# Designs tried in a protein design run: peptides against a protein of PDB entry 4U39. Part 123

Target 1, 302 residues: chain A of PDB entry 4U39
Amino acid sequence: SIKVIGVGGGGNNAVNRMIENEVQGVEYIAVNTDAQALNLSKAEVKMQIGAKLTRGLGAGANPEVGKKAAEESKEQIEEALKGADMVFVTAGMGGGTGTGAAPVIAQIAKDLGALTVGVVTRPFTFEGRKRQLQAAGGISAMKEAVDTLIVIPNDRILEIVDKNTPMLEAFREADNVLRQGVQGISDLIATPGLINLDFADVKTIMSNKGSALMGIGIATGENRAAEAAKKAISSPLLEAAIDGAQGVLMNITGGTNLSLYEVQEAADIVASASDQDVNMIFGSVINENLKDEIVVTVIATG

## One batch from the design tools (peptide; made by RFdiffusion4, then SolubleMPNN)

Design b2_p21_1_s2 (from b2_p21_1, 12 letters changed)
Fold by OpenDDE base, seed 3:
Structure b2_p21_1_s2 (fold): chain B 302 residues (1-302), chain A 21 residues (1-21)
Amino acid sequence: as target 1 above (302 residues)
Amino acid sequence: SGRLTIIDQLGEKTEYTVIEL
């Protein structure tokens, strides 16, 4: 089974966005120290952590409180994650609960034998230096606790959106990029396409790889597959070129009109931009909601 | 109709059936 655990405010916003976009084949778990915020989650499974420590009032933007809250609730977390083959841990780094609890939850998932993937954001520069420093500590702790850690630099989202984009919309786009990172992997296993991958294929690329980079490309029209692939490998979300990656996981998602020719064309572009010795796997997914759009997601590991 | 599972401090699961009226 695949489980997605949203940790703290940012993680739970991302989980809500996944549920609203009808991401299939996954179980959603909402975790928070704030009981009122947890009640607003759309997840089927809800867990309040650190009830004794925080009394449900949240972590007060302190990562040490978030960490201790997860440690207090270890048995609850183990029971929630029991029987998962794969666990996605999603959080916004820089806060209290997400930054402190996400590494503890990830370690519990890994110790249970699940393939553990972190999908987290760095805060925007405008959120201030304190949040950036807290996020750096949380990301460092996540790297040690996961098999693969996808880090989304929120400042790079500002390169994809209009310069006049309101701050609130920039946060919504960060939640959407977290959704795309989880869905881009989970759909390869859980959603039928033209080319299906098994869990063993994904595990080979993602097991004990450490940091990963994600690129996304979206296009429409006659050359949509090639354009989406080119956008993915040149994505602002890629802090480095995919050249030199040891592993590449590629998802080609389209509507019911997606052809095998388009899938092959997109895969050839990504392969040509990668090292010759790269372990590249690709899958295709059919999403009826995309109509004429193709979405290419590339995850570079190693 | 939705399902809600709450895991308490002891790890015990309570399942609720949410009926949208």
Scores: peptide ipSAE 0.147, ipTM 0.706, DockQ to the pose 0.015
Fold by OpenDDE base, seed 1:
Structure b2_p21_1_s2 (fold): chain B 302 residues (1-302), chain A 21 residues (1-21)
Amino acid sequence: as target 1 above (302 residues)
Amino acid sequence: SGRLTIIDQLGEKTEYTVIEL
């Protein structure tokens, strides 16, 4: 089974976005120290952590409180994660609960033998130095606790949105990118396409790889596959070129009109931009909600 | 109609049926 755990406010917003976009084949778990925020979760499983420590009032933007809250609730977390083959831990780093609790939850998942993937955001620079420093500490702790950590640099989202985009919309886009990161992997396992991957293939690419980068490309029209692939490998979300990656996981998602030729064309473009010795796997997914769009997601590991 | 599972402080699961009114 695949479990997606949203940790803290940002993680739970991402989980809500995943549920709203009907990401299939996953169980959603909302974890928070704030009981009121947790009540707003759309997740089927809800868990309040650190109830004794926080009294349900949240972590007060203190990662140490988030950490201790997860430690207090270890048995609850273990029970929620039990039987998972794969666990996605999603959080907005820089906050109290997400930053502190996500590494603890990830470690619990890993200790249970699940393939543990972190999908987290770095805060925007405008959120201030304190959040950036807290996020850096949380990301460091996540790297030790996960098999693969996908880090989404929120500042790079500002390169793909309009300059006049309201702050609230920038956060919504961050939630959407978190969704795309989880869905880009989970769909390869859970959703049939033209080319299916098994869990073992994904595990080979993602197991004990440390940091990962994600690129996303979306295109329409006659050359949509090639354009989407080119956008993915040149994505502002990629803090480095994919040519240095030891592993590449690629998802080519399209509508019912997605052709095998388009899948191969996209795969060839990503392969040509990758190292010759790269372990590359790719899958295709059919999403009926995509009309004329192709979405290419590239995850570079190692 | 949705399902809601709450895991309490002791790790006990309670399942609720959520009826949207």
Scores: peptide ipSAE 0.124, ipTM 0.687, DockQ to the pose 0.015
Fold by OpenDDE base, seed 2:
Structure b2_p21_1_s2 (fold): chain B 302 residues (1-302), chain A 21 residues (1-21)
Amino acid sequence: as target 1 above (302 residues)
Amino acid sequence: SGRLTIIDQLGEKTEYTVIEL
């Protein structure tokens, strides 16, 4: 089974966005220290952590409180994650609960033998230096606790949205990019397409790989596959070029008119931009909602 | 359903299940 665990406010907003977009084949778990915020989750499983420590009042933007809250609730987290083959841990880094609890939850998932993937955001620079420093500590702890850690630099989202985009919409886009990171992987396993991957293929690329980068490209028209692939490999979300990655996971998602030729064309472009010795796997997904759009998601590991 | 065998630049073969929708 695949489980997605949203940790703290940002992680739970991302999980809500996944549920709203009908991401299939995954079980959703919402974790928070704030009981009122947790009540707003759309997840089927809701877990309040650190009930004794926080009394449901949240972590007060302190990562040490988030950490201790997850430690207090270890047995409950273990039971919720039991039997998962794969666990996505999603969080916004820089806060109290997400930053502190996500590494603890990830370690619990890994210790249970699940393929553990972190999908986390760095805070925007405008959120202030304190959040950036807290996020750096949380990301460092996540690296040790996961098989693969996808880090989304929120400041790079400002390069893919209009400069006049309101701050609230920039946060919604961060939640959407978290969704795309989870869905881009989970759909390869859980959603039938033209080319299906098994869990063993994904595990080979993602097991004990450490940090990963994600690129996304969307295009329409006659050259949509090539354009989407080029946008993915040049995505502002990629803090480095995909050259030098040891592994590449690629998702080519299209409508019912997606062809095998378009899938191959997109894969060839990503392969040509990657190292010759790269272990690349790619799958295709059919999403009827995309109509004439192709979405290419690239995850570079190593 | 078909099988697609992809041979990478190193000659490694990966077999995929192709579902024609």
Scores: peptide ipSAE 0.000, ipTM 0.253, DockQ to the pose 0.063
Fold by OpenDDE base, seed 5:
Structure b2_p21_1_s2 (fold): chain B 302 residues (1-302), chain A 21 residues (1-21)
Amino acid sequence: as target 1 above (302 residues)
Amino acid sequence: SGRLTIIDQLGEKTEYTVIEL
């Protein structure tokens, strides 16, 4: 089974976005120290952590409180994650609960023998230096606790949105990018396409790989596959070129009109931008909601 | 109708049926 655990406010917003976009084949778990915020989660499983420590009032933007809250609730977390083959831990880094609890939750998942993937955001620069420093500490702790850690730099989202984009929409886009990171992997396992991957293939690419970068490309029209692939490998979300990656996981998602030729064309473009010795796997997914769109997701590991 | 599972501090699961009115 695949479980997605949203940790704290940002993680739970991402989980809500995943549910709203009908990401299939996963179980959603919402974790928070704030009981009121947790009640707003759309997740089927809800867990309040650190109830003794926080009294449901949240972590007060303190990562140490988030950490201790997860440690207090270890047995609850173990029970929620039990039997998962794969666990996605999603959080917005820089806050109290997400930053502190996500590494603890990830370690619990890993100790249970699940393939543990972190999908986390760095805060926007406008959120302030304190959040950036807290996020850096949380990311470091996550890297030790996961098999693969996908880090989304929120500031790079500002390069793909209009300059007049309201702050609230920038956060929604961050939630959407988190969704795309989880879905880009989970769909390869859970959703049939033209080229299916098994869990073992994904595990081979993602097990003990450390930090990863994600690129996304979306296109329509006659050259949509090539355009989407080019956008993915040149994505602002890639803090580095994919030509240094030891592993590449690629998802080519399209509508019912997705052709094997388009899948191959996209894969060839990503392969040509990757190292010759890269372990690249690619899968295709059919999503009837995309109609004429192709979405290419690239995850570069190592 | 959604299913809601709450895991309490003891790891006990309570399942609720959420009926949207």
Scores: peptide ipSAE 0.158, ipTM 0.717, DockQ to the pose 0.015

Design b2_p21_1_s3 (from b2_p21_1, 11 letters changed)
Fold by OpenDDE base, seed 4:
Structure b2_p21_1_s3 (fold): chain B 302 residues (1-302), chain A 21 residues (1-21)
Amino acid sequence: as target 1 above (302 residues)
Amino acid sequence: AGVLTIIDQLGEKTTITKTVL
């Protein structure tokens, strides 16, 4: 089974966004130290961690409290994760619960033998230096605890949204990018398409790879496949060029009118931008909600 | 009908079926 764990406020908002977008074939777990925030989760599984430590009042933006809360609740986390083949750990880094608990949860998933993928955000620069420093420590701890860590730099989201975008909408876009990172992988396994991947293919690309970068491209019209692929490989979310990645995982998602020609055209563009020795795998997904849109998601590992 | 599973501090799973009203 595939499990998605939202850890803390940002992770739980991302999980809510996944549920609202009907991401299929995954089990949702909401984890928080704040009992009131946890009640707002749409997840089918809700877990309050560190109830003795925090009394349900949250981590107070302290990662050490988040860490200790997950350690206190280890057996509960193990029981929630039991039987997962793959675990996504999603969090907004820089906070208390997400930053501290997500690495502990990821390690528990990995110790259970699940393919463990972190999908996390770096805070916006405007959230202040303290959050950036806490996020850096949490990202370092996540890297040791996961097979692959996708890090989304929130400041790069400001390059893809209008300059007048309200702060609340910038956070919603961060939740959406977290959704796209999880869905871009989970759909390749759980959702039938024109080209299906097995779990072993995904495991080969993602097992023990450390840091990963994600690019996303969306396009419509006659050249939509080529445009979406070009946007994905040039995505502001890619902090480095895709050349030099040891592995590439590509998702080509379209509506019911997605053709094998469009899938091949998109794959050829990503392959041509990648190293010649790259282990590239690609899958296609049919999503009826996209109508005439194509979404290309690229995950570069190594 | 959304199935809500709550894992308590003892690791006990409680499954609450929300009846859609």
Scores: peptide ipSAE 0.038, ipTM 0.554, DockQ to the pose 0.015
Fold by OpenDDE base, seed 1:
Structure b2_p21_1_s3 (fold): chain B 302 residues (1-302), chain A 21 residues (1-21)
Amino acid sequence: as target 1 above (302 residues)
Amino acid sequence: AGVLTIIDQLGEKTTITKTVL
């Protein structure tokens, strides 16, 4: 089974965005120290952590409170994650609960033998130096606790959105990029396409790889596959080129008109931009909601 | 039947047709 666990405010917003976009074949778990915020989750499973420590009032932007809250609730987290083959841990780094609890939850998932994938954001520079420093500590702890850690640099989202984009929309786009990172992997396993991957294929690319980068490309028209692939490998979300990656996981998602030729064309572009020694796997997904769009997601590991 | 193409460390493309049961 695949489980997605949203940790703290940012993680729970991302999980809500996944549910709203009908990401299939996954079980959603919302975790928070703030009981009031947790009640706003759309997840079927809601877990308040650190009830004794926080009394449901949240972590006060302190990662140590988030950590201790997850430690207090370890047995409950173990029970919720039990029997998962794969666990996505999603959080906005820089806060109290997400930053502190996500590494603890990830370690619990890993200790249960699940393929544990972190999908997390770095805060925007405008959120201030304190959040950046807290995020750096949380990312470091997360890297040790996961098999693969996808880090989304929120500042790079500002390069793909309009300059006049309201701050609230930039946060919604961060939640959407978190959704794309989870869905880009989960759909390869859970959603039938032209090219299906099994869990063993994904596990080969993602097990014990440490940090990963994600690129996304979207295009329409006659050359949509090639354009989407080119956008994915040149994505502002990629802090480095994919040519140094030891592993590449590629998702090619399209509507019912997605052809095997388009899938192959997109895969060949990503392969040509990758190292010759890269272990590359790709899958395709059919999403009827995309109509004429193709979405290419590239995850570079190692 | 899904076609998996794996590009190995030698740049060799292996196409695996997996029947997802």
Scores: peptide ipSAE 0.013, ipTM 0.318, DockQ to the pose 0.113
Fold by OpenDDE base, seed 2:
Parts: C-alpha cells; sequence; structure tokens
Structure b2_p21_1_s3 (fold): chain B 302 residues (1-302), chain A 21 residues (1-21)
C-alpha cells in the first residue's frame, strides 16, 4: 500500500490539495501538534502528536517541540504506517511541527521497511531568515531519514508564477507543487497508463538515493510532448541540471489522445539531457481531465 | 460516507463514519 503523511501546516495543506485533486491509490494521513489545524484536514486518518507536550496548541514554530512531539507519539505513528510498502512524508520546512516531526516520522517509516520518500518545501525568502535556517536543519535531518528527498525551493515558484501573485497564492502553488511531486510518483504505480511501472522499478530508482530534484513541464498543441519534456528538464524547480543525476524517474501524463509516439519523443528528450550512464525509468499515465495537455514530471536522483 | 479514523493520544483508533447527509 502507498501512504501519504502530511506533517504540520504545510504538509496538511498539501494533503488537502491532493484529496481535492482526487489523487488515487493512496491512503492519506494528517499529522499535527495543533488540534484545531488538524480538524481542517480532509484526510481520512488524523493524528494529533505530542498531546502531552503541546496540549494541542502546536509547536510554537520550534522544531525541537515538533521532534519531541513525534517521539512522544512514536507508537501511534508506527501503527498508522504499519503495512505500507511506500510512504510519502510531505512537509513545509521552516515551521515547528513539519521541520521537527517529519524526520522522525520518515525514520519510523524507513525502520518499518517502507520505501520512504520525503517531498518537502524550502520556505520563501520573505518568510524570514529564522525559517530558512530551521528549514536547512530539518532538510539535513530528512536526508538521513529517507530513501529519497525531493526538495522544492519555494523561491523558484516565484519564477513560474506572475510577479504580482499574492503571497497566499504563492503558498497554494507550493502546495500544488508538493501534490505534483507525490502524484507524479504515485500515479506511476497506482494508475494504469500506456507504459506501466511496477513498485520494484520505482524502488530501484528511489531506494537510498538521498537528495532529488523535480522538474515539471506542461504543454499543448502538436509538439506538446517535446515542449513539455523541454520545460521539465529546464524547470526553475531544478536547482541543478539533470545531467549529473545517477537516476531519473519520468512521468508522462496525458489525456486519452496521448500517443505512444509522444511518450517516446518525451522520453528521448529527457534521456538526451541526462548522463549517458543514467538509470532512467519512465511511465505513462492517462488522465482524462488533461484533454489536450501533456504533463511531464522528471525526478532526478543521485 | 467518509470514514474518519482518529488516532487518539493513547494510540486507539476511533473510526467515525460521517453519514453524508
Amino acid sequence: as target 1 above (302 residues)
Amino acid sequence: AGVLTIIDQLGEKTTITKTVL
């Protein structure tokens, strides 16, 4: 089974966005120290952590409180994650609960033998230096606790949205990018397409790879596959070029009109931009809601 | 009907079936 665990405010917002977009084949778990915030989760499973420590009042933007809250609730987390083959741990880094608890939860998932994937955001620069420093510490702890850690640099989202985008919409786009990172992988396993991957293929690419980067490209029209692939490999979300990656996982999602030729064309573009010795795995997903759009998601590992 | 599973402070799973009205 695949489980997605949202940790703290940002992780729970991302999980809500996944549920709103009907991401299939996954079980959703919402974790928070704030009981009021947890009540706003759309997840079927809700877990309050650190109830003795925090009394449900949250972590006060302190990562050490988030860590201790997850440690207090270890047995509950183990029981919620038990029997998962794959666990996504999603969080906004820089806060109290997400930054502190996400590494502990990830380690619990890994110790249970699940393929553990972190999908986390770095805070925007405008959230302030304290959040950036807390996020750096949390990302370091996540890297040790997961098989693969996808890090989304929120400042790069400002390069793909309008410069006049309100702060609240920039956070919604960060939640959407977190969704795309989880869905781009989960759909390869859970959703039938033109080219299906098994869980063993995904595990080969993602097991013990450390940090990963994600690129996304969307296009329409006659050259949509090639354009989407080119946008994915040149995505502002990629902090580095994919040519240094040891592994590449690619998702090519299209409507019912997606052709095998378009899938191959997109795959060839990503392969040509990658190292010659790269282990590239690609899958194709059909999403009837995309109509004439193609979405290419590239995850570069190693 | 949405099934809500709440894991309480004691680790007990309470399943609440939300009757969709």
Scores: peptide ipSAE 0.042, ipTM 0.577, DockQ to the pose 0.015
Fold by OpenDDE base, seed 3:
Structure b2_p21_1_s3 (fold): chain B 302 residues (1-302), chain A 21 residues (1-21)
Amino acid sequence: as target 1 above (302 residues)
Amino acid sequence: AGVLTIIDQLGEKTTITKTVL
């Protein structure tokens, strides 16, 4: 089974966005130290951590409280994650609960033998230096606790959105990019397409790879496959070129009109931009909610 | 019908079935 665990405010907002977009074939778990915020989760499984430590009042933006809250609730986390083949741990780094608890939860998932993938955001520069420093410590701890860690630099989202985009919409776009990172992988396993991958293929690319980068491209029209692939490999979310990656996981998602030719054209573009010795795997997904759009998601590992 | 599972401090799972009105 595939489990998605949202940790703290940002992780739970991302999980709510996944549920609202009908991401199929995954079990959702919401984790928080704030009981009131946890009640707003749409997840089927809700877990309050650190109830003795925090009394449900949250972590007070302190990562050490988030860490201790997850340590207090270790047995509950183990029972919630038990029997998962794959665990996505999603969080907004820089806060108390997400930054402190996400590495502990990831380590528990890994110790249970699940393929453990972190999908986390760095805070925007406007959230201040304290959040950036807290996020850096949490990302370092997360990297040691996961098989693969996808880090989304929120400041790069500001290159994709209009310059006049309100701060609240920039946070919604960060939640959407977290959704795309989880869905781009989970759909390859859980959602039927033109080319399905097995869990063993995904495990080969993602096991013990450390840091990963994600690129996303969306296009419409006659050349939509080629345009979406070019946008994905040149995505502002890629902090480095794809040609340095040892492994590439590609998702090509389209509507019911997605052709095998379009899938091959997109895959050839990403392969041509990658190293010759790259272990590249690609899958295709049919999403009936996509009209004339193609979405290409690229995850570069190694 | 949405099934809500609550895991308490003892690891006990309580399943609440929301009856779709």
Scores: peptide ipSAE 0.045, ipTM 0.584, DockQ to the pose 0.015

Design b2_p21_1_s4 (from b2_p21_1, 12 letters changed)
Fold by OpenDDE base, seed 2:
Structure b2_p21_1_s4 (fold): chain B 302 residues (1-302), chain A 21 residues (1-21)
Amino acid sequence: as target 1 above (302 residues)
Amino acid sequence: AGRLTIIDQLGEKTTVTVTDL
């Protein structure tokens, strides 16, 4: 089974966005120290952590409180994650609960023998230096606790949105990019498509790989596959070129008119931009909602 | 080398190793 665990405010917003977009084949778990914020989750499983420590009032933007809250609730987290083959841990880094609890939850998932994937954001520079420093510590702890850690630099979202985009919409786009990171992998396993991956192939690419980068490309028209692939490999979300990656996971999602030729064309572009010795795996997914759009998601590991 | 797993409409998985990338 695949479980997605949202940790703290940013993680729970991402999980809500996944549920709203009907991401299939996954079980959703919402974790928070704030009981009022947790009540707003759309997840079927809701877990308040650190009830004794925090009294449901949240972590007060302190990662050490988030950590201790997850440690207090370890047995509950273990029971919620039990029997998962794969666990996605999603969080916004820089806060109290997400930064402190997500590494503890990830370690619990890994110790249970699940393929553990972190999908996390770095805070925007405008959230201030304290959040950036807390996020750096949380990302370091996540990297040790997961098999693969996808890090989304929120400042790079400002390069793909309009410069006049309100702060609230920039946070919604961060939640959407977190969704795309989880869905781009989960759909390859859980959603029947033209080309599916088995869980063993995904495990080979993602097991003990450390940090990963994600690129996304969307296009329409006659050259949509090639254009989407080129946008994915040149995505502002990629802090580095994919040519140094040891592994590449690619998802090509299209409508019912997605051709095998378009899938091959997109895969060839990503392969040509990667190292010759790269272990590349790709899948294709049919999403009837995309109509004439192709979405290419690239995850570079190593 | 890419690995291609095709699940057909009947749920049959065919995995092909794309060696000629």
Scores: peptide ipSAE 0.016, ipTM 0.368, DockQ to the pose 0.251
Fold by OpenDDE base, seed 4:
Structure b2_p21_1_s4 (fold): chain B 302 residues (1-302), chain A 21 residues (1-21)
Amino acid sequence: as target 1 above (302 residues)
Amino acid sequence: AGRLTIIDQLGEKTTVTVTDL
C-alpha cells in the first residue's frame, strides 16, 4: 500500500490539496500537534501527536517540540504506517511540527521497511531567517531518515507565478507543487495487483538516493508534449540540471486525447537532457480533468 | 518501456505496459 502522511500545517494543506485533486491509490494520514488545525484536515486518518507535551495547542514554531511530539506518539505512528510498502512524508519545513516531527515519522516508516520518500518545501525568504535556519536543520534530518528527499524551494515558486500573486495564492501553489511531487510518483505505481513489478522499478530508482530534484512543465496546443517536457527539464524548481542524475522518473499526464506519439516525444526530450547511463522510467497518465493540458513531472535522483 | 495509466472518472486506475515505446 501507499501512504501519504502530511505533517504539520503545510503538510496537511498539501494532503488536503491532494484529496481535492482526487489523487488516487493512496491512503491519507494527517498528523499535527494542533488539534484545531487537525480537525480541518480532509484525511480519513487524523493523528494528534504529542497530546501530553502540547495539550493540542501546537508546537509554537519550535522544531524540538515537534520532534518530541512525534517521539511521544511513536507507537501510534507505527500502527498508522504498518503494512505500507511506500510512505510519502510531506511537510512545510521551517515550522515547529513539520520540521521536527517529519524526520521522526520518516525514520519510523523506514524502520518498518517502507520505501520512504520525503516531499518537503523550504520556506519563502520573506518568512524570515529563523524559518530558513529551522528548515535547513529539518531538511538535514529528513535526508538521513528517508530513501529519497524531494526539496521544493518556495522562492522558485515565485519565479513561476505572477509578481502580483497574492501571498495566499503563493502558499496554495506550494501546496500544489507538493501535490505534483507525490502524484508524479504515485501515478507511476500501478493499482493493487500490478504494484509489485512497478513498485520494484520505482524502488530501484528511489532507494537510498538521499536527494532528488523535481521539475514540472505544463503546456497546451499542438506542441504541448514537447513544450511541457522542455519546461520540466528547465523548471525553476530544478536547482541543478538533470544531467548527471543516476535515476530519472518521468510522468506525462494528459487528457483523453493524449497520444502515444506525444508520450514518446516527451520521453525523448527528457532522455536527451539526461545522462546516457541514467536509469529512466516513465509513466503516462490519462486524467480526464486535464482535457487539452499536458503536465510533465520529472524527478531526478542521485 | 513506457507505461500508460488511465484514471477513469471514478478514480480507478488501469495500467498498460507499452513495450513498443
Scores: peptide ipSAE 0.033, ipTM 0.567, DockQ to the pose 0.127
Fold by OpenDDE base, seed 1:
Structure b2_p21_1_s4 (fold): chain B 302 residues (1-302), chain A 21 residues (1-21)
Amino acid sequence: as target 1 above (302 residues)
Amino acid sequence: AGRLTIIDQLGEKTTVTVTDL
């Protein structure tokens, strides 16, 4: 089974975005220290952590409170994650609950023998130095607790959105990029396409790889596959080129008109931008909601 | 009406309908 656990405010917003976009084949778990914020989650499973420590009032932007809250609730987290083959831990780093609790939850998932994937954001620079420093500590702790850690640099989202984009929409786009990171992997396992991957294929690419980068490309028209692939490998979300990656996981998602030729064309472009010795796997997914769009997601590990 | 599973501090699962909150 695949579980997605959203941790704290940013993680819960990402989980809500996944549910709203009908990401299939996953169980959603919302975790928070703030009981009021947790009530706003759309997840089927809701867990308040650190109720003795916080009394449901949240972590007060303190990662140590988030950590202790997850430690207090360890047995509950273990029971919620039990029997998962794969666990996605999603959080906005820099806050109290997400930053502190996500590494603890990830370690619990890993100790249960699940393939544990972190999908987290770095805060925007405008959120201030304190959040950046807290996020750096949380990312370091996540790296030790997961098999693969996908880090989304929120500042790079500002390069893909209009300059006049309201701050609230930039945060929604961060939630959407978190959704794309989870869905780009989960759909390869859970959603049939033209080329299906199994869990063993994904595990080979993601097990004990440490940090990963994600690129996304979207295109329409006659050359949509090639354009989407080129956008993915040149994505501002890639803090480095995909050359030098030890592993590449690629998702080619399209509508019902997605052809095997388009899948191959996109895969060839990503392969050509990767090292010759890279362990590359690719899958295709059919999403009827995309109509004429192709979405290429590339995850570079190693 | 969404199902809500609440896991309490003891690990006990309670499933409620959203209409029951």
Scores: peptide ipSAE 0.037, ipTM 0.559, DockQ to the pose 0.015
Fold by OpenDDE base, seed 5:
Structure b2_p21_1_s4 (fold): chain B 302 residues (1-302), chain A 21 residues (1-21)
Amino acid sequence: as target 1 above (302 residues)
Amino acid sequence: AGRLTIIDQLGEKTTVTVTDL
């Protein structure tokens, strides 16, 4: 089974966005120290952590409180994650609960033998230096606790959105990019396509790889596959070129009109931009909600 | 009406049907 665990406010917002976008084949778990915020989650499973420590009042933007809250609730987390083959841990880094609890939850998932993937954001620069420093510590702890860690730099989202985009919309786009990172991987396993991957294929690329980069490309028209692939490998979300990656996981998602030729064309472009010795796996997904659009998601590992 | 599973401090799973009030 695949489980997605949203940790703290940002992680729970991302989980809500996944549920709203009908991401299939996954079980959703919401974790928070704030009981009021947890009640707003759309997840089927809700877990309050650190109830003795925090009394449901949240972590007060302190990562050490988030960490201790997860440690207090270890047995509950183990029981929620039990029987998962794969666990996505999603959080907004820089807060109290997400930053502190997500690494603990990730370690619990890994110790249970699940393929553990972190999908986390760095805070925007405008959120201030304190959040950036807290996020850096949380990201470091996540890297040790996961098989693969996808880090989304929120400041790069500002390169994709209009300069006049309200702050609230920038956060919604961060939640959407977290969704795309989870869905881009989970759909390869859970959603049938033209080319299906098994869990063993995904595990080969993502097991014990450490940091990963994600690129996304969307296009329409006659050259949509090639354009989407080119946009994915040149995505602002890629802090570095995919050149030198040891592993590449690619998702090609399209509507019912997606052709095997388009899948191959997109795969050939990503392979040509990758190292010759790269272990590249690619899958295709059919999403009936995509009319003429192709979405290419690239995860570069190693 | 969604099913809500709450895991309490004791690890007990309570499934409640949330009726939209």
Scores: peptide ipSAE 0.041, ipTM 0.596, DockQ to the pose 0.014

